# Ledger of designs, part 84: peptides against a protein of PDB entry 2L9B

Target 1, 91 residues: chain A of PDB entry 2L9B
Amino acid sequence: ANFLSQKFPELPSGIDVNINMTTPAMMISSELAKKPKEVQLKFLQKFQEWTRAHPEDAVSLLELCPQLSFVTAELLLTNGICKVDDLIPLA
Target 2, 91 residues: chain A of PDB entry 2L9B as posed
Amino acid sequence: ANFLSQKFPELPSGIDVNINMTTPAMMISSELAKKPKEVQLKFLQKFQEWTRAHPEDAASLLELCPQLSFVTAELLLTNGICKVDDLIPLA

## One batch from the design tools (peptide; made by RFdiffusion4, then SolubleMPNN)

Design b1_p27_7_s3 (from b1_p27_7, 11 letters changed)
Fold by OpenDDE base, seed 5:
Structure b1_p27_7_s3 (fold): chain B 91 residues (1-91), chain A 27 residues (1-27)
Amino acid sequence: as target 1 above (91 residues)
Amino acid sequence: SWLFEGEAKKEYSASEILEMFKSLLYD
């Protein structure tokens, strides 16, 4: 298991992606949706706490694993924490 | 595998999404 799996077990495990049938973004969204809402929210909580405590490490991690940026945004949207318009400047 | 183990396409600015995330989940 990589660093992400060890630190954030609430995240889905890595899977192969068939680019002929889906996009990475679609696959991420699909895999996240398989997790119970309580698990999704738990990840957000833990990630928030970690980013507050380790902001520089958090930026480095997001740069190393840009899929995590998408995960974060997607979970914020799908759990009704923010609106699409709130994230448009970052898209 | 791509999803959480390999390099991925940039979807959002790392620093910007981090700051928004922290702000949106205001205590």
Scores: peptide ipSAE 0.072, ipTM 0.646, DockQ to the pose 0.039
Fold by OpenDDE base, seed 1:
Structure b1_p27_7_s3 (fold): chain B 91 residues (1-91), chain A 27 residues (1-27)
Amino acid sequence: as target 1 above (91 residues)
Amino acid sequence: SWLFEGEAKKEYSASEILEMFKSLLYD
């Protein structure tokens, strides 16, 4: 959504996906990993602050845009901020 | 704990991830 791009410009831009060579999960993870660590952390910080300030909107957004849940979980794991065991409730 | 609000998930099928990918990267 345009809102996501405007509010969270740290998120990756679209690229072509060759599903014969890789999985969508791998592509998303790869594109996230291409962002500098400071950008990844900045997204997490901004998203966290926004969700704290707007909890009702945050719930709705996460339900409407489940990709944000995947992105957030991936970034938490890859940056060593969270362990897999901490995310069991999201499985 | 904000990550746990709503219907957040970290695991999806390939088809679901593909649709999420489209929605995320192609606004």
Scores: peptide ipSAE 0.028, ipTM 0.590, DockQ to the pose 0.058; fails the geometry check
Fold by OpenDDE base, seed 2:
Structure b1_p27_7_s3 (fold): chain B 91 residues (1-91), chain A 27 residues (1-27)
Amino acid sequence: as target 1 above (91 residues)
Amino acid sequence: SWLFEGEAKKEYSASEILEMFKSLLYD
């Protein structure tokens, strides 16, 4: 068990990714879609609360685990919280 | 690599995501 799974159990379990066969973005989108909307929203709620209370730690975590950045953006979009135009262009 | 426990590609910066929360989720 690691910090992410314990802190945010709503996230999918870690899965092996072969970047020669797929991309993290594709896998993230696929795995998130397997979770009920209720679970997705629960993650956003908890993550919001945590980032508000611990912004410096949140930045450090997102830098350490960049997949969380994509997770957050994806969930914001797919749950209708923001539109594509609201997202920052990806490099 | 492990998708949710290991290294992944950076799509958004940490600070950008936090700013998105401030602007989109706090309301």
Scores: peptide ipSAE 0.082, ipTM 0.659, DockQ to the pose 0.039
Fold by OpenDDE base, seed 3:
Structure b1_p27_7_s3 (fold): chain B 91 residues (1-91), chain A 27 residues (1-27)
Amino acid sequence: as target 1 above (91 residues)
Amino acid sequence: SWLFEGEAKKEYSASEILEMFKSLLYD
């Protein structure tokens, strides 16, 4: 598994992308949606707890892996946990 | 600091999402 999948096994593994057949945003959303809701929520809980315990490390990780920010936002919004204007801070 | 500060946008271009997707699901 890649770094993120190893650290957060709830995240999906890689697939090929053909942007002529679909949009990247749709692909990411689709792959995330393939995971059961409880798995999606488990990731969010684990990530939230980790960010609270290691806020500086969390910032560094998000800077190194900006895709994780997109994933987190997507899961928060699609699961109705927050609104676009209700994004949560670190810690 | 905000969770998505500096890296995330409310809207992403297709090319940005593609690169993020590749980085997420591949090494």
Scores: peptide ipSAE 0.028, ipTM 0.582, DockQ to the pose 0.063

Design b1_p27_7_s4 (from b1_p27_7, 14 letters changed)
Fold by OpenDDE base, seed 3:
Structure b1_p27_7_s4 (fold): chain B 91 residues (1-91), chain A 27 residues (1-27)
Amino acid sequence: as target 1 above (91 residues)
Amino acid sequence: PWLFSGEPKKEYSASEIIEMFKSLLYD
């Protein structure tokens, strides 16, 4: 099994995103916006903690699933934790 | 990369991506 399957054995099979109707980024932003801000912040905090505890796994996961990098950045920006300029060096 | 080059792949819906992210909270 690949890293993703090992890390998330319960993960359902992915589905194709119809980019003719919307972009994946738009979809992610929309879904994130449905969550209360406090919930979003908790997600970020715990993810950060996990990242510190499992740095190598975190890197592997983010490389395997670049959408998670987008999610993380989106949450940081929309919640005012970071400014765009703060993340540009990483972009 | 990241913000501008970290565009999600077509293989996952937004909901699935969110669920993956949430799963990380307990790792």
Scores: peptide ipSAE 0.029, ipTM 0.555, DockQ to the pose 0.069; fails the geometry check
Fold by OpenDDE base, seed 4:
Structure b1_p27_7_s4 (fold): chain B 91 residues (1-91), chain A 27 residues (1-27)
Amino acid sequence: as target 1 above (91 residues)
Amino acid sequence: PWLFSGEPKKEYSASEIIEMFKSLLYD
């Protein structure tokens, strides 16, 4: 029972990443790539809508789970929505 | 700056991250 679980009770517990075999970034990229493009785009759409509706919670979530920033960036890049140069100013 | 600040946490797999989104976005 930590702050993350209390703030976002619907979140799953998560599992460890074996850093000897892969990095979190590699795993994230791999798992995202397994999803159809339509699913990836739907994810981005829903996340965008949720962020608009709950900006404070969105900030908190991204602060607590910085990997989600990577996820978002990865999806934007791989789906051709953004270029790397578009995201650099946000770093 | 926030976009690339902070390292991905080891405690969540990519699959779990996706499940997090499902839980939040459909709530």
Scores: peptide ipSAE 0.021, ipTM 0.553, DockQ to the pose 0.080; fails the geometry check
Fold by OpenDDE base, seed 2:
Structure b1_p27_7_s4 (fold): chain B 91 residues (1-91), chain A 27 residues (1-27)
Amino acid sequence: as target 1 above (91 residues)
Amino acid sequence: PWLFSGEPKKEYSASEIIEMFKSLLYD
């Protein structure tokens, strides 16, 4: 938790998800939408910068926290940076 | 498949996601 907060301070706070009430995707999308666009873009920028500098750690992080892959894709789509077709190979 | 399944899955290529991510965002 401390690692994530330090590296990605703009990342939404973790929330316990009750899968009986909502899906992880819905929860993630909802929480991301609560953040201003500026915060969302800052997160993407910092994450990209960190990924370029620490590619192996980035892979490990995404493997450890697969929700971050969803977060990244969602932010790319909702901010108009990517189209669905751009991400199909990863689906 | 998680992109279309509605739920994040562990079955993905993290390396591929990283490589695509590096090139998709504007600096």
Scores: peptide ipSAE 0.088, ipTM 0.620, DockQ to the pose 0.049; fails the geometry check
Fold by OpenDDE base, seed 5:
Structure b1_p27_7_s4 (fold): chain B 91 residues (1-91), chain A 27 residues (1-27)
Amino acid sequence: as target 1 above (91 residues)
Amino acid sequence: PWLFSGEPKKEYSASEIIEMFKSLLYD
C-alpha cells in the first residue's frame, strides 16, 4: 500500500467536507476547535517531537497531506504560540 | 511558501487529519 496506509494503518474514515457550506480550511479549524486546548497542545508537541525523530517520514507526510501544514499553522496561531508575522517567512 | 502551498487532497477530511495526530501521540 501507499505510505499513509503503512504509517497509519488504523486511520479511520473521517467526515465529509460540504464545499457548499464551508471550505476545507474552515472545516479543519472547526474540527480542531472541538478538542480541548490541552489536547491541541499535546498534538502539536508530539508532532514536533515526531518530526525531529523522523524527518524523512515527516517530509513525505507533509508532501502527501498538505492539510497538515495548515493544521500546524492553525494550532500555532490559535493557541497564541506564534503571530502571523512569525510564519510569513515559511509561507 | 510550503506552509500554504499545494492543493489539499480530497480523500482526507479534517477529522481524519486529527486522527492521524492522535496516532502521533504514540509514535
Scores: peptide ipSAE 0.041, ipTM 0.550, DockQ to the pose 0.078; fails the geometry check

Design b1_p27_8_s1 (from b1_p27_8, 13 letters changed)
Fold by OpenDDE base, seed 3:
Structure b1_p27_8_s1 (fold): chain B 91 residues (1-91), chain A 27 residues (1-27)
Amino acid sequence: as target 1 above (91 residues)
Amino acid sequence: MEKEFEELKKDFLELFKRTRELREKRA
Protein backbone atom coordinates (compact mmCIF):
# COMPACT_ATOMS: atom_id res chain seq x y z
CA ALA B 1 0.00 0.00 0.00
CA ASN B 2 1.08 3.57 -0.70
CA PHE B 3 -0.18 7.08 -0.08
CA LEU B 4 -2.53 7.22 -3.05
CA SER B 5 -3.88 3.70 -2.63
CA GLN B 6 -4.67 4.33 1.02
CA LYS B 7 -6.49 7.59 0.35
CA PHE B 8 -8.22 6.35 -2.79
CA PRO B 9 -9.30 2.72 -2.55
CA GLU B 10 -10.38 2.94 -6.16
CA LEU B 11 -7.93 4.57 -8.52
CA PRO B 12 -8.95 6.20 -11.78
CA SER B 13 -8.93 3.88 -14.72
CA GLY B 14 -5.68 4.02 -16.62
CA ILE B 15 -3.77 5.78 -13.86
CA ASP B 16 -0.90 3.83 -12.37
CA VAL B 17 0.37 4.47 -8.90
CA ASN B 18 4.04 5.07 -9.60
CA ILE B 19 6.85 7.37 -8.61
CA ASN B 20 5.64 10.08 -10.99
CA MET B 21 2.29 10.26 -9.21
CA THR B 22 3.04 9.30 -5.63
CA THR B 23 6.14 11.30 -4.82
CA PRO B 24 5.03 14.69 -6.18
CA ALA B 25 1.60 14.38 -4.57
CA MET B 26 3.09 13.38 -1.24
CA MET B 27 5.61 16.21 -1.29
CA ILE B 28 3.09 18.89 -2.15
CA SER B 29 0.53 17.58 0.32
CA SER B 30 3.18 17.38 3.02
CA GLU B 31 4.24 20.98 2.50
CA LEU B 32 0.67 22.23 2.55
CA ALA B 33 -0.10 20.16 5.63
CA LYS B 34 2.62 22.08 7.48
CA LYS B 35 0.65 25.29 7.03
CA PRO B 36 -2.14 26.42 9.35
CA LYS B 37 -5.65 25.35 8.44
CA GLU B 38 -6.48 28.94 7.59
CA VAL B 39 -3.72 28.99 5.00
CA GLN B 40 -4.87 25.69 3.54
CA LEU B 41 -8.41 26.99 3.27
CA LYS B 42 -7.17 30.18 1.66
CA PHE B 43 -5.30 28.12 -0.90
CA LEU B 44 -8.42 26.11 -1.72
CA GLN B 45 -10.48 29.27 -2.04
CA LYS B 46 -7.97 30.89 -4.37
CA PHE B 47 -7.87 27.73 -6.46
CA GLN B 48 -11.67 27.64 -6.47
CA GLU B 49 -11.85 31.23 -7.66
CA TRP B 50 -9.42 30.50 -10.46
CA THR B 51 -11.34 27.40 -11.59
CA ARG B 52 -14.55 29.42 -11.68
CA ALA B 53 -12.92 32.10 -13.79
CA HIS B 54 -11.13 29.62 -16.08
CA PRO B 55 -13.20 26.42 -16.20
CA GLU B 56 -11.73 25.08 -19.45
CA ASP B 57 -8.18 25.70 -18.28
CA ALA B 58 -8.97 24.05 -14.95
CA VAL B 59 -9.98 20.80 -16.63
CA SER B 60 -6.93 20.95 -18.88
CA LEU B 61 -4.67 21.54 -15.89
CA LEU B 62 -5.98 18.55 -13.96
CA GLU B 63 -5.77 16.37 -17.05
CA LEU B 64 -2.19 17.44 -17.68
CA CYS B 65 -1.22 17.19 -14.01
CA PRO B 66 -3.37 14.50 -12.39
CA GLN B 67 -1.17 14.78 -9.30
CA LEU B 68 -2.94 18.05 -8.54
CA SER B 69 -6.25 16.24 -8.25
CA PHE B 70 -4.83 14.04 -5.51
CA VAL B 71 -3.28 17.02 -3.73
CA THR B 72 -6.57 18.89 -3.85
CA ALA B 73 -8.51 15.84 -2.73
CA GLU B 74 -6.14 15.39 0.19
CA LEU B 75 -6.74 18.99 1.27
CA LEU B 76 -10.49 18.50 1.04
CA LEU B 77 -10.30 15.33 3.12
CA THR B 78 -7.96 16.61 5.82
CA ASN B 79 -9.99 19.79 6.28
CA GLY B 80 -13.27 17.92 6.53
CA ILE B 81 -14.69 19.46 3.38
CA CYS B 82 -15.44 16.10 1.77
CA LYS B 83 -15.36 12.43 2.69
CA VAL B 84 -13.66 9.48 1.05
CA ASP B 85 -17.04 8.23 -0.13
CA ASP B 86 -17.44 11.47 -2.09
CA LEU B 87 -14.28 10.74 -4.07
CA ILE B 88 -14.61 7.01 -4.77
CA PRO B 89 -17.16 7.32 -7.58
CA LEU B 90 -15.00 9.96 -9.26
CA ALA B 91 -11.81 7.89 -9.32
CA MET A 1 -18.08 28.71 6.74
CA GLU A 2 -20.29 25.68 6.32
CA LYS A 3 -21.87 27.08 3.18
CA GLU A 4 -18.45 27.97 1.83
CA PHE A 5 -17.25 24.43 2.50
CA GLU A 6 -20.26 23.04 0.66
CA GLU A 7 -19.48 25.23 -2.33
CA LEU A 8 -15.84 24.11 -2.30
CA LYS A 9 -16.98 20.51 -2.19
CA LYS A 10 -19.49 21.02 -4.99
CA ASP A 11 -17.05 22.84 -7.26
CA PHE A 12 -14.12 20.47 -6.91
CA LEU A 13 -16.16 17.28 -7.11
CA GLU A 14 -17.70 18.60 -10.31
CA LEU A 15 -14.27 19.51 -11.62
CA PHE A 16 -12.97 16.01 -10.84
CA LYS A 17 -15.97 14.53 -12.63
CA ARG A 18 -15.42 16.63 -15.73
CA THR A 19 -11.73 15.74 -15.76
CA ARG A 20 -12.47 12.02 -15.52
CA GLU A 21 -14.98 12.24 -18.34
CA LEU A 22 -12.40 13.95 -20.52
CA ARG A 23 -9.83 11.23 -19.77
CA GLU A 24 -12.30 8.52 -20.64
CA LYS A 25 -13.26 10.23 -23.88
CA ARG A 26 -9.65 10.51 -25.00
CA ALA A 27 -8.66 6.98 -23.90
Scores: peptide ipSAE 0.595, ipTM 0.903, DockQ to the pose 0.744
Fold by OpenDDE base, seed 1:
Structure b1_p27_8_s1 (fold): chain B 91 residues (1-91), chain A 27 residues (1-27)
Amino acid sequence: as target 1 above (91 residues)
Amino acid sequence: MEKEFEELKKDFLELFKRTRELREKRA
């Protein structure tokens, strides 16, 4: 199983896993993983703040860039903010 | 920190849920 299928047993509906999906997500996640935890958390918090201020745009963003969902989910998982079982039913 | 984590979890899981629902409506 590839990276995304391992982390997300059920992929988001309508999203095909290919190099154009996997590579960007893995690259971003890899780069963020190299940053200190406080930097990763700050990224999540700023993203959170923006989603609170612009809820409809946030959904549109994730629709436009579904790779970002994987990046965000990976950050949540690796920092112990959520578990895999939290994400499975949302795919 | 724990409260912050809980809020992050809450917000992003809800965001993912909303996004899923949108995909389902458009499918």
Scores: peptide ipSAE 0.594, ipTM 0.903, DockQ to the pose 0.700
Fold by OpenDDE base, seed 5:
Structure b1_p27_8_s1 (fold): chain B 91 residues (1-91), chain A 27 residues (1-27)
Amino acid sequence: as target 1 above (91 residues)
Amino acid sequence: MEKEFEELKKDFLELFKRTRELREKRA
């Protein structure tokens, strides 16, 4: 199984795993993983604050760039903020 | 930190859910 399939036992409907999804997500996640955990957490917190201030834009962003959802999910998983079972119902 | 993690979890899972619902609506 590819990287995304390992993190998402079942991918969300309408999202196909291909080079345009897997490679960018892996690359971005890899770069973020090089940062200290406190930096990763701060990134998530800033992103969270933005989504709270701009909820509709946040949805639009993730629809436009589904790769970002996978990157964010990876950060949540690797930092123990959520587990795989939390993501399965979202498929 | 745990409380912060719970809020992060809540917010992003909700955001993912809303995004899915939007895709389903447009399908």
Scores: peptide ipSAE 0.594, ipTM 0.903, DockQ to the pose 0.741
Fold by OpenDDE base, seed 2:
Structure b1_p27_8_s1 (fold): chain B 91 residues (1-91), chain A 27 residues (1-27)
Amino acid sequence: as target 1 above (91 residues)
Amino acid sequence: MEKEFEELKKDFLELFKRTRELREKRA
């Protein structure tokens, strides 16, 4: 099982997870995982602030780059901010 | 910090939900 299948036992509907999805997500997640937790949390907070200020653009961004959803989900899971069960209903 | 985590969880789960609904609508 690849990185995404391990973290997402139920993949988001309508998303075809292939090399173009998996590799970028794994790369970004692995690089972020090397950073201190404080840096990871700061990234999430800045992203959160931006999504609040630009809600329509945020949806468009995740539609265009669904890889970013996996990166964000990985950060949430790794830092104990959400659980896998929180994400399953969103698939 | 716990409250901040709760807000992060709330916001991103809602964002994921909205994105899913958009995909379903366009499918």
Scores: peptide ipSAE 0.594, ipTM 0.903, DockQ to the pose 0.704

Design b1_p27_8_s2 (from b1_p27_8, 12 letters changed)
Fold by OpenDDE base, seed 2:
Structure b1_p27_8_s2 (fold): chain B 91 residues (1-91), chain A 27 residues (1-27)
Amino acid sequence: as target 1 above (91 residues)
Amino acid sequence: MEKEFEELKEHFLELMLLTQELRRQRA
C-alpha cells in the first residue's frame, strides 16, 4: 500500500477485493476486455514504456499486485501478441 | 501473432518471470 502511494500519489484508493488472486485478475481482465482493441494495445504500450523506464518499480508493482501478471498475460493472448506456449514458463 | 508487438511480449514475459522468481525466493 505504501509503495502504491509513493509511486502513484494521486491514485484513487480503489476497492480492496479481499479474495483470492484469480478473481480480482479476472475481473480486471474482463473490464479491460470491454475496451476497444486500440485502447488495450495503447495501454500495453504505455505500460511497457513505463516498465522499461522504471524496471525496479515495475517489479515491485508486480510483486505487490501479482494479479497484474495474469491480467497482462490475458491481454497478450487476447490481442494476439503471444501464444499460450509463450506463457508456459509462468505456470 | 502481431510482429509489431514482439518486443512488447518479450518485455512483459521477462518482467513476469523475474517477479515470479523473486517471489519464489522470498517464500
Scores: peptide ipSAE 0.152, ipTM 0.649, DockQ to the pose 0.655
Fold by OpenDDE base, seed 4:
Structure b1_p27_8_s2 (fold): chain B 91 residues (1-91), chain A 27 residues (1-27)
Amino acid sequence: as target 1 above (91 residues)
Amino acid sequence: MEKEFEELKEHFLELMLLTQELRRQRA
């Protein structure tokens, strides 16, 4: 079993997207942007908690799905949590 | 490979810490 199936057995099948990194990130961000702000913030909160509790698994996830870094950044920006200049040092 | 792993870990944790800190400052 691959990492995602093993760690997240209830994940849906998903769909294939363009192979470049930007397109998947755009698609995910677009879907998340349709959700209420409280849902977006809840995602960030839970993702942060999980990352801190499972840092090695989080790294593995980001290696497999590097688009999530861009999605996270987009959520931070669109929700006014940070500005572009705040993220530049981490980019 | 190990270097990239640690750098990625550090980067992600820093990003999440930044999220937490900036949210606290905004509140």
Scores: peptide ipSAE 0.035, ipTM 0.489, DockQ to the pose 0.042
Fold by OpenDDE base, seed 3:
Structure b1_p27_8_s2 (fold): chain B 91 residues (1-91), chain A 27 residues (1-27)
Amino acid sequence: as target 1 above (91 residues)
Amino acid sequence: MEKEFEELKEHFLELMLLTQELRRQRA
């Protein structure tokens, strides 16, 4: 929480979702799936650029919000950027 | 599409592997 508020002070406060690990990921993925493909790709591109410029912060973000790992994997798969075999080491 | 985002794929896979390893070490 302190990391997010410090790095992204412009973000809204949000709401805690602590049902389980996969439920928040499923909710986020569902909302992103409603967006056009070009919007999903634009998001991935901007996220890539940010993580490239801030690799340590990117790791910290994914540690704090592990649901984003599932969301990222889902976006990579659904947009044909990644194959299931590419994710086997993560299973 | 996979070719266009090859760097994206590899970068995020590396980050995901690192976070998985760190969580495993804490468990």
Scores: peptide ipSAE 0.069, ipTM 0.570, DockQ to the pose 0.551
Fold by OpenDDE base, seed 5:
Structure b1_p27_8_s2 (fold): chain B 91 residues (1-91), chain A 27 residues (1-27)
Amino acid sequence: as target 1 above (91 residues)
Amino acid sequence: MEKEFEELKEHFLELMLLTQELRRQRA
């Protein structure tokens, strides 16, 4: 089994989106944007807690799924948690 | 919001910086 299957055996198969790097991030962000602000903040909180508990796995996940970095950045911006200037070094 | 979630912001920024650095090293 691959990394995702081992760490998240409950994950569904999903849909492969391989047009470019931005498109997957846009798709995920748009789906999350349909959720209430409270749900978006809860997602960030749970993701933070998981990454703190599993830093090595978190790095591996973000490398394997770089779209999640863009999604996280977008959520931070849209929810007013950070400014664009905070993310410039990450571009 | 930025003040309330400062720790959250810092944590994710650190992770993203690390991934960017790893990509640079492997390129």
Scores: peptide ipSAE 0.071, ipTM 0.562, DockQ to the pose 0.585

Design b1_p27_8_s3 (from b1_p27_8, 13 letters changed)
Fold by OpenDDE base, seed 3:
Structure b1_p27_8_s3 (fold): chain B 91 residues (1-91), chain A 27 residues (1-27)
Amino acid sequence: as target 1 above (91 residues)
Amino acid sequence: MEEEYKKLKEDFLELMKLTRQLREERE
């Protein structure tokens, strides 16, 4: 068992994606961009609540799945929650 | 709403900063 299977036992089986960070991030961001703004914001809100409740697991998640950092950044930018300058130090 | 988004911004920027530091540590 891996981290995702243990922490999210109800998570359904996914599809194969390229092992690089760019392709998975683009795929996820593209799908999220198809959703209404309220759905995107609700996702961020629930993700925030989870990270606050499980800070170490949140770090592990983004460390093991670095594509999620790009997805999160994209959601923050497109919804006007952060600026590009906020992300430069994270490169 | 602005206050909520401010907290959201701060939380995720801090989280992504920490993951960057961990990546640099192992390089």
Scores: peptide ipSAE 0.422, ipTM 0.829, DockQ to the pose 0.635
Fold by OpenDDE base, seed 1:
Structure b1_p27_8_s3 (fold): chain B 91 residues (1-91), chain A 27 residues (1-27)
Amino acid sequence: as target 1 above (91 residues)
Amino acid sequence: MEEEYKKLKEDFLELMKLTRQLREERE
């Protein structure tokens, strides 16, 4: 089984997206941006908790789904958790 | 909350940095 199926068996069916780095990230970010700030922060915190509990899986997830790095970065910026200068070295 | 957000920032920046390094090593 692939990583996503193995680690997230309850993952619902997604939607088709164009195969590029920009479109998937933009789509995810736009959907998250529609949620209240409290929901966005809660999402980040739950994601953080999972990352801390499963560091190797977290790295694998970001390698498999590189668009998530952009989504996470945008969430951090939008919510004032980090600055642009913090993200420049990560490109 | 400020301390929590600081840790959140540090965790994700470190994670993304590591991912970048792994990608560069494979190039």
Scores: peptide ipSAE 0.417, ipTM 0.827, DockQ to the pose 0.639
Fold by OpenDDE base, seed 2:
Structure b1_p27_8_s3 (fold): chain B 91 residues (1-91), chain A 27 residues (1-27)
Amino acid sequence: as target 1 above (91 residues)
Amino acid sequence: MEEEYKKLKEDFLELMKLTRQLREERE
């Protein structure tokens, strides 16, 4: 909680979700899937740029919120950027 | 654009790999 508030001070308040990884990932992926493909790709690109600029924070974010890895994987798969075989070693 | 997506893929796969390694290290 401290990490997110510190690194993203202007982050709007979220809603409570189940503490498991599956439900949050499904919710986020579902909402993103409703957006146009161009919006999904822009999201990935902006996220990529941020991870390049802040690699240590990116790792910390994914450690704290491992469900984001599922969201990212889903976006990569649905947009044809990666294959399932690319993700197997990461499970 | 193709090269951009390739790099995008590589970046996130590497990031997720590092995260996995850290998780396994703590288990």
Scores: peptide ipSAE 0.426, ipTM 0.828, DockQ to the pose 0.648
Fold by OpenDDE base, seed 5:
Structure b1_p27_8_s3 (fold): chain B 91 residues (1-91), chain A 27 residues (1-27)
Amino acid sequence: as target 1 above (91 residues)
Amino acid sequence: MEEEYKKLKEDFLELMKLTRQLREERE
């Protein structure tokens, strides 16, 4: 929580969801899916740029919020950027 | 586009792989 507040001070308050990985991932993916494809792709690109600039923070973020890995995977699949076979080693 | 998304794919897959490994090490 402190990490997120420090690194993303302008992040708006979220909503409370079930405490697990699957349900939050589904909800986040659902909200992102409401956006146009170009918006989703821009999000991925900006996220990529941030991870490149802050690789250690990126690892920390995904360790702290493992559900984001599922969200990212879903975005990659939905937009045809990766295949299911690419994700099998990550299971 | 193809090259850009290829690198994007590789970056995120590698990142997720690393985080999985770290999680498994701590369990």
Scores: peptide ipSAE 0.422, ipTM 0.828, DockQ to the pose 0.623

Design b1_p27_8_s4 (from b1_p27_8, 14 letters changed)
Fold by OpenDDE base, seed 1:
Structure b1_p27_8_s4 (fold): chain B 91 residues (1-91), chain A 27 residues (1-27)
Amino acid sequence: as target 1 above (91 residues)
Amino acid sequence: MKEEFEELKKHFLELFQRRQELRRRRA
């Protein structure tokens, strides 16, 4: 099972993820999950601000570090900001 | 949900969509 399937069993399988993506994503998500919700939200907001200011670099960053997509997605789901159905088309 | 969180949702979903489209074009 991939990272998202392990964390969110309601999410359909089929996303190919190797250890180089899954392990770092799980570690980062685990550390962030230990923080208060306001800290998690602040992280998302600051990340949003940077990606808004640097849209091309943002895409490049997600290509270079694909695990960040999983980390961000998990934060969005865990905090109720998006639903699983919002992410399914993006797999 | 606060508007700021709706903006957050919209932003990252669009970012993921953009990345997905680029990957599909390269594949």
Scores: peptide ipSAE 0.535, ipTM 0.862, DockQ to the pose 0.670
Fold by OpenDDE base, seed 2:
Structure b1_p27_8_s4 (fold): chain B 91 residues (1-91), chain A 27 residues (1-27)
Amino acid sequence: as target 1 above (91 residues)
Amino acid sequence: MKEEFEELKKHFLELFQRRQELRRRRA
């Protein structure tokens, strides 16, 4: 939480959710799935650009917010960008 | 698939792999 507030000073406080990361991730993915494909792809592209610009912070973010890995993976899968087999070795 | 999406795939798979390697080192 401290990391996020420091790196994203204008980030909203957010809403406390269950400590289980699976449920929050599924909720986020569900909401993103309601958006047009163009919006989903733009989200991925912007996230890619940020992670390229901040490689160390990107890894830290995924450690602190593991639900983001699920969300990203789900977007890759549902948009046909990767296959399930691509993710198995990384689980 | 467009090349831009292939790069997107490659990028995130490598990012996930990097995270996995770091987790292994911490264990």
Scores: peptide ipSAE 0.535, ipTM 0.863, DockQ to the pose 0.697
Fold by OpenDDE base, seed 5:
Structure b1_p27_8_s4 (fold): chain B 91 residues (1-91), chain A 27 residues (1-27)
Amino acid sequence: as target 1 above (91 residues)
Amino acid sequence: MKEEFEELKKHFLELFQRRQELRRRRA
């Protein structure tokens, strides 16, 4: 397990934390982390709006790109929007 | 945390739960 997986051991169901999935997720998260907090929050809000409007596509997206669940979870955690305990039931 | 972010939290947690449940049904 790498640092990120150790820091966030409780992840939503279906998240693959092996190196093949974690590395891309870390890269994406790294790029997002370079943006101001306001931009990160705006991103989450826009993503929320889209997933609300397209719930089936949202689930499909997370199935096709499980690393996206990892990225989203990290954004929620690092911005203090959710806690690790919130993700435990989903692991 | 702002109330709007509580909704954000709720939304994504529910989305993750939904995916989990759907996957379990297909298995």
Scores: peptide ipSAE 0.533, ipTM 0.860, DockQ to the pose 0.645
Fold by OpenDDE base, seed 3:
Structure b1_p27_8_s4 (fold): chain B 91 residues (1-91), chain A 27 residues (1-27)
Amino acid sequence: as target 1 above (91 residues)
Amino acid sequence: MKEEFEELKKHFLELFQRRQELRRRRA
């Protein structure tokens, strides 16, 4: 099992994490955009908790899947949790 | 904004900042 399959056992059903390292993240991004705000917020909260509990794995994940940074940023923006100005210096 | 979301904001912005700093040091 690859890194994602090991660290994210509860990925959306139907996703084969063994195809490649980017597929799960891409699917998450696509599906989250379709979900209600409450679901998106819960995702952020769970992701926050996971990254806090596994800081080294979090760094590795973001290095392996850079798109997750964009996914997370997009969720923060669209839900009004941060502003574009908050992210500009970090790009 | 609710405190829980302020914490979310702080957490991820700091994470992104850390990532930026790491990239800077490697460059």
Scores: peptide ipSAE 0.533, ipTM 0.862, DockQ to the pose 0.560; fails the geometry check

